# Ledger of designs, part 113: peptides against a protein of PDB entry 7AE7

Target 1, 321 residues: chain A of PDB entry 7AE7
Amino acid sequence: KVYKDLREFLEVLEQEGQLIRVKEEVNPEPDIAAAGRAAANLGKNQPAVFFEKIKGYKYSVVTNVHGSWQNHALMLGLDKNTSTKDQFYELNRRWDKFPVPPNVVKREAAPCKENVIDKDINLFEILPLYRINEQDGGFYISKASVVTADPEYPDDFNKLNVGTYRIQVKDRDRVGIQALAMHDIAVQLEKAEAENKPLPIAITIGNNPLVTFMASTPVGYNQNEYEFVGALQDGVPMDIVKSDLYDHLYVPAGSEVVLEGHIIPRVRTVEGPFGEFPGSYSGARLQCEVKIDRITHRTNPIFENLYLGIPWTEIDYLMAL

## One batch from the design tools (peptide; made by RFdiffusion4, then SolubleMPNN)

Design b2_p17_6_s1 (from b2_p17_6, 8 letters changed)
Fold by OpenDDE base, seed 1:
Structure b2_p17_6_s1 (fold): chain B 321 residues (1-321), chain A 17 residues (1-17)
Amino acid sequence: as target 1 above (321 residues)
Amino acid sequence: SREEQLAAIKEAIKAAR
């Protein structure tokens, strides 16, 4: 089974008993984090948690989407009771199918293009933002697939990078991004900053679960994560669409929200702290700043965000490779 | 069960408030 988007995956999770729907209105804090902690403590079959109504916000939140081996099996289109060994075997078998080039769909065929915001940008109107951990220095977008390209080779699709980075919301139209030197985005940013140019960026939220998985999986600088997604789909190409602002950036066609903008060259601002691990906060650091210039989103967008709690969190399943 | 899981989540939300 292959999923076009997050919604198709959530439907399967719900059918398989791996998604709990909270229909009553919840507070962004502390309810979402508390529910996530509870879900992680539900034995070995941790469900995703879908919050239909968030007080003060218009849209929904889903957490713990990748938070169990059952969810991981379902992501691979396997039986939810597939052993971890067999999941790894199947993943490795499919990995050898790389590259599987994505399909570029037309703008009108891409669900992520249903709505456009190009003025008076306010992230709080689109994303039900909350503090993941009590001591977090702000609101984080922790499960975004961030798309950047090599500014020297913008037409080299193999150098298109889709990665997961710590993103702090800093203003209505600004986010801080942690681009570490070991990340491909840092190489691309260095090239842009050498010329004092902005680095084009698309921050995509609520994706096909294999996109989120691959964005969290290190690959070579000259390897495209979308081509691995196609491999992990057992040779079925994923659908991508051109970004609105940039001809060289492609985003998942089914993304719930796409934040298009640029990394401001040679600007560093305070970001953090963030509770990356239970009881461990990465300190505040000077990090890159992104200006959001355009938002595209699906109607009634779902904010997918990480659950961070007791060990064997969602991040542990995403990094278990 | 799904119902027990939902109940546990709801109780955790209440306990955190």
Scores: peptide ipSAE 0.568, ipTM 0.951, DockQ to the pose 0.947
Fold by OpenDDE base, seed 3:
Structure b2_p17_6_s1 (fold): chain B 321 residues (1-321), chain A 17 residues (1-17)
Amino acid sequence: as target 1 above (321 residues)
Amino acid sequence: SREEQLAAIKEAIKAAR
């Protein structure tokens, strides 16, 4: 089984008994985090948790999508009871199919383009934002696949980076991003900032689960994560579409939300604290700031966000293979 | 069971409030 988008995967999770639907209205805080903790603490067969109604918001939230070995097996299109050994074997077998180039689809064929917001941008209108931890310094987008390119080689598709980074919402149209020196985005940002230029960015939310997996998996600077997604789909290309603002940035065609903008050169603002680990908060740090210039989104977009807690959580499953 | 999991999640939500 290959998934075009998050919705196809959530459908399979629900069919396989690996998704719990909360139909009752919940409070963003503390209910979402409490439910995420409860789901992670079930010990085995940890389900995704889908919240249909969030008080004060229009759209839904899903958490713990990658939160179990069963969900991981299903992501690979395997039986949910496939052993971790066999999942690893299959992942490695498929990895050797790299590269599998993606299909570039037309704008009109991309679900992520169903709606456009290009003025009066307000992230709170499109994303049901909440504090993951009570002491967090703000709202975090923790499961985005962030697309950037090498500003020196913008047309080199092999240098297109799709990564996962800690993102704090700073304002209606601003986010802080943690671009650590070990990340490919930091190399690209350094090149842009050397010239005092903005770095084009697309922050994609609610993707094909293999996109999220690959965005969390380190690859070479000259390797494209989308070409690995095609490999992990057993040779079936994934669908990507050109961003609206940038000819050189491509986003997953099925993304629930795409935030297009730029990293502001040589600007650093306070970000954090964030509860990355139980009982430990990262201190407040100066981090990069992104201006959001355009949003595209599916109708009734699903906000996929990460639950962080005591291992094993979905972050551990995303990094386990 | 799925029902037991939902019940556990609902109880956790209630306990956190």
Scores: peptide ipSAE 0.616, ipTM 0.958, DockQ to the pose 0.980
Fold by OpenDDE base, seed 5:
Structure b2_p17_6_s1 (fold): chain B 321 residues (1-321), chain A 17 residues (1-17)
Amino acid sequence: as target 1 above (321 residues)
Amino acid sequence: SREEQLAAIKEAIKAAR
């Protein structure tokens, strides 16, 4: 089984008993975090949790999508009861199929382009934002696949980076991003900032689960995560579409929300604190700031965000393979 | 069961409020 988008995966999770749907209206805080913690305590087969109604917001939230070995098996299109050993074997077998180039689809064929916001941008209108941890200094987008390119080689598709980074919402149209020196985005940002130029960025939310997996998996600077997604789909290409603002950035065609913008050169603002791990808060630091210039989104977009709170967290599963 | 899991989640939400 191959998934075009998050929605197809959530459907399979629900069919397989690996998704719990909360139909009642919940408060963004503390209900989402409380439900996530409860889900993590449901044994070894932790389900995703889908919240249909969030008080004060129009759209839905899903958490803990990668939060179990069963969900990982299903992500790979395997039986949910596939052992971790067999999952690892299959992952490695498919990894050898790299590269599998993506299909570039037309804008009209990309679900992420169904709606456009190009003025009066307000992230709170499109994303049901909440504090993941009680002591978080703000709202985080913790499971985005962030697309950037090498500004020196913008047409080199092998240097197109899809990574996962800590993103704090700073304003209606601004986010802080943690671009650590060890991240490929930091290399690209350094090149842009040397010229005092903005770094083009697309922050994609609610993706095909293999995109999220690969965005969280370190690869070489000259390796494209989308080509690994195709490999992990057992040789089936994934669908990507050109960003609206940038000819050299491609986003998953099925993304629920795409935030297109730029990292402001040589600007650093206070970001944090954030509870990355239970009992461990990353302190406030000066981090990069992204201006959001355009949003594209699916109709009734689903905000996929990480579950954090108790081990094993969703991040532990994303890193375990 | 799925119903039991949902019940547990709902109770956790209530307990956190």
Scores: peptide ipSAE 0.602, ipTM 0.956, DockQ to the pose 0.936
Fold by OpenDDE base, seed 2:
Structure b2_p17_6_s1 (fold): chain B 321 residues (1-321), chain A 17 residues (1-17)
Amino acid sequence: as target 1 above (321 residues)
Amino acid sequence: SREEQLAAIKEAIKAAR
């Protein structure tokens, strides 16, 4: 099975008994993190946790979407009981199908374009933000697929990067982003900053689970993650759409939320601390700052966020494959 | 069971409050 978006995947997870729906209103803190810890402790078949109602917010949260081998099997469209060995075998077999170019759909056919916010940007109105770890220095968006291009070769689709980065919410319309030197975004940012130009960015939230997987998987600088998504879909192209602000940036057509903006050149602000692992906090560092200029989103957008906690969290599964 | 998992999650939420 191939999934067009997060919603189709969540439906399958629920049908397969790999999603727990919390229908009662929860507090953003500490309830979401507490529920995530409980889900991680449910044995080897850890479910996703979907929160329908969050106090003080309009929209829902889902966590632990990739948090088990069963969820990974289902992501690949396999039987949920497929062994880890057979999942790796199938992943490797499909990897050899690269490249599978995506379909560029029209704006009117892209669910991520259902709603537009182009003034009075407030991330807190769109995302049910919460502290993931008790000692976090703020709210984090931890499972976004971030789209950037090479500013020297903006029309080279092979240099379009889709990556996962630590993103701290700094203000209503600003986020800090951790662009490490080993990440492709750092190369692109260096080129933009050399010219003292903003780097165009699209931060996409709530995607097809293979997009999130590939955004967390290192690939070559001249390899497009969307073409690997098509390979991992066993040769079925994924659907992408042009961003609203930038002709050269393409986002998943099915994204729940798209934050379009720019990295401010040569500006660094304090980001962190963040609990990357239990009992291990990264120190506060000077990091890049993104201005959000436009939001597009699906009606009733789902905020997908990582669960971070006890070993064999969702991040451990994403890194183990 | 799914019901037991939901119960465990609800108890964890309650215990954290």
Scores: peptide ipSAE 0.586, ipTM 0.954, DockQ to the pose 0.942

Design b2_p17_6_s2 (from b2_p17_6, 8 letters changed)
Fold by OpenDDE base, seed 1:
Structure b2_p17_6_s2 (fold): chain B 321 residues (1-321), chain A 17 residues (1-17)
Amino acid sequence: as target 1 above (321 residues)
Amino acid sequence: SMEEQLKKILEAIKKAR
């Protein structure tokens, strides 16, 4: 089975008994984190947790989407009881199908384009933001697939990067992003900053689970993560669409939310701390700042965010394959 | 069961408040 978007995957998780739906209104804090910890303690078959109603917010949150081997099997369109060994075998088999070029769909065919916000941007109106860990220095977007390109080669699709980075919400229309020197985004940013130019960026939230998986999987600078998604879909292309602001940036057509903007050149602001692991906080650092210039989103967008807690965490599963 | 899992989650939420 191939999934067009997060919603199709969540439907399968629910059908397979791998998603718990919380219909009662919850507080952003501490309820979401508490529920995540409880889900992690349910054993090896940890379900995703979907919160329909969050106090003070309009939209829903889902956590722990990649939080089990069963969920990983289902992500690959396999039986949920597929052994880890067989999942690895299948992953490797499909990996050899690279490249599988994505389909570029028209704007009108892309669910991520259902709604547009281009003025008075307020991330808090679109995303039910909460502190993942009690000691976090702010609200984090932790499962975004961040799209950037080489500013010297914007039309080179092989240099289009889709990565996962730590993103702290800084203001209504600003986020901090951790772009480490080892990340492809840092190479691209360096080129932009050399000319004192903004780096175009699209921060995509709530994707096809294989997009999220590939965004967390290191690939070569001249390899496109979307072409691996197609490979992991056993040769079925994924659907992408042009960003609204940038002709050279393509986003998953099914994204729940797309934050389009730019990294402000030569600006660094305090970001953190963040609890990357239980009891381990990365300190506050000077990090890049993104101005959000446009939002596109699905109607009733689902905010997918990481569960962080006792190992195995969702990150551990995303990095284990 | 899924119902038991939901119950445990809801109990954890209540305990954390």
Scores: peptide ipSAE 0.578, ipTM 0.951, DockQ to the pose 0.927
Fold by OpenDDE base, seed 4:
Structure b2_p17_6_s2 (fold): chain B 321 residues (1-321), chain A 17 residues (1-17)
Amino acid sequence: as target 1 above (321 residues)
Amino acid sequence: SMEEQLKKILEAIKKAR
């Protein structure tokens, strides 16, 4: 089975008993984090947790989507009881199918384009933001697939990068992004900043689970993560669509929310602290700042966010394959 | 069961408040 978007995957998780739906209204804090911790402690079959109603917000949150080996098996379109060994075997078999080029769909065919916000941007109106950990220095978007390109080679599709980075909300239309020197985004940013130019960026939230998986998987600088998604779909291309602001950026056609904007050149602002691991906070650091210039989103967008807790967490499953 | 899991989640939410 292949999934076009997060919604198709969540439907399968629910059918397979791997998603818990919380229908009662919850508080953003501490309820979401408390529920995530509880879900992580439910044994080996850790379900996703879907919150339908969040006090003070219009839209829903889902956490722990990749939070178990069963969810990983289902992500690969396998039986939920597929052994880790067989999952690894199948992953490796499909990996050798790289590259599988994506399909570029028309704007009118892309669900992520259903709604547009191009003025009075307020991230808090679109995303039910909360502190993941009590000591976090702010609200984080922790499970976004961030799309950037090489500013020297913007038309080289092989240099289009889809990565996962720590993103702190700074204002209604601004986020901090942690771009470490080891990340492909840092190479691209260095090139842009050398010319004192903004780096175009699309921050995509709520994707096909294989997009999120590949965005968290290191690949070569000249390898496109979307072409690996097609490989992991056993040779079925994924659907992408051109961004609204940039001709050279492509986003998953099924994204729940797309934040389009730019990294401000040569600006650094305080980001953090963030509880990356239980009991270890990364200190506050000067990080890049993104201005959000346009939002596209599906009707009733689902905010997919990471749960961080005791191993094995969602991150550990994403890194273990 | 899913019902037991939901119950545990709801209990954790209540305990955290």
Scores: peptide ipSAE 0.599, ipTM 0.955, DockQ to the pose 0.945
Fold by OpenDDE base, seed 3:
Structure b2_p17_6_s2 (fold): chain B 321 residues (1-321), chain A 17 residues (1-17)
Amino acid sequence: as target 1 above (321 residues)
Amino acid sequence: SMEEQLKKILEAIKKAR
């Protein structure tokens, strides 16, 4: 089984009894976090939690999508009861199929292009934002696949990076991004900042689960995460589409939300605190700032966000392979 | 069961409020 988007995966999770649908209206805080903690405590078969209605918002949230070995097996298109050992074996077998080049689809064929916002951008109108932890310094987007390129080699598809980074919402059209020196994005940003140029960026939310997996998996600087997604799909190419603002950036065709913009060169603003681990907050730090210039999104976009709580959490499953 | 799991989640939400 191959998934084109998050929605196809959520459908399978629900069919397999690995997604709980909360139909009653919830408060963004504390209900989402409380539900996530409860889901994490349901044992080894931790379901995703889908919130249909969130007070003050128009759209839905899903959490804990990668929150179990069952969900991980299903992500690979395996039986949900596939042993961890067999999942690893299959993942390794498929990994050797790299590279599997993606299909570039037309704009009209890409679900992420159904709606466009290019003026009066307000992230709060598109994303049901909430504090993940009670003491967080703001709202975080914790499960985005961030697309950037090498500004020196913008046409080198092998240098196109898709990574996961901590993103704090700073304003209606601004986000802070944690680009650590060890990340490929930091190399690309350094090159842009050396010339005092913006770094083009696309922040993609609600993706094919293998895109999210690969965005959290370190690969070589000259290796494209989309080509690994195709490998992990057992040789079936994933679908990507050109970004609206940049000819050299490609995003997953099925993304729920795409935030297109740029990292502002040589600007650093206060980000945090964030509860990275239970009972542990990172201090406030100076981080990069992204201006959002354009949003594309699916109709009724689903905000996929990470649950952070007591191990084993969703992040542990994403990083375990 | 999924119903029991949902119940536990809903109870946790109510307790957190």
Scores: peptide ipSAE 0.578, ipTM 0.952, DockQ to the pose 0.942
Fold by OpenDDE base, seed 2:
Structure b2_p17_6_s2 (fold): chain B 321 residues (1-321), chain A 17 residues (1-17)
Amino acid sequence: as target 1 above (321 residues)
Amino acid sequence: SMEEQLKKILEAIKKAR
């Protein structure tokens, strides 16, 4: 089984008993975090939790999508009871199929283009934002696949980077992004900042689960994460579409939300604290700032966000493979 | 069961409020 988008995966999770649907209206805080903690405590087969209705917001949230070995097996299109050993074996077998180039689809064929917001940008109208941890210094987007390119080689598809970074919401149209020196985005940003130029960026939310997986998996600077997604789909190409603002940035065709903008050159603002681990907060530090210039989204977009409540969090599963 | 799991989640939400 191959998934075109998050929605097809959530349907399979629900059919397999690996997704709990909460139909009752919840408060963003503390209900989402409390539900996530409860789901993590249900045993070894932690389900995803889908919130249909959130007070004060129009759209839904899903958490803990990658939060179990069963969900990882299903992500690979395997039986949910496939052992971790057999999942690793299959992952490695498929990895050898790299590269599998993606299909570039037309704008009209891309679900992420169904709606456009190009003025009066307000992230709070599109994303049901909440504090993931009680002591967080703000709202975080913790499971985005962030697309950037090498500004010196913008047409080199092998240098197109799709990564996961810590993103704090700073204003209606501003986010802070943690670009560590070890990340490919930091190399690209350094090149842009040397010339005092903005770095084009697309922050994509709610993707095909293999895109989210690969965005969280370190690869070589000259390796494209989308070509690994095709490999992990057992040789079936994924679908990508050109961004609206930038000819050299491609986003997953099925993304729930795409935030298009730029990293402001040579600007650093306070970001954090954030609870990366239970009882452990990274301190506040100066980080890069992104201006959001355009949003595209599916009708009734689903906000996929990370659960971080208890040891063996979703991040532990994403990093353990 | 999924119903029992949902019940536990809803109870946790109620307790956190």
Scores: peptide ipSAE 0.583, ipTM 0.952, DockQ to the pose 0.898

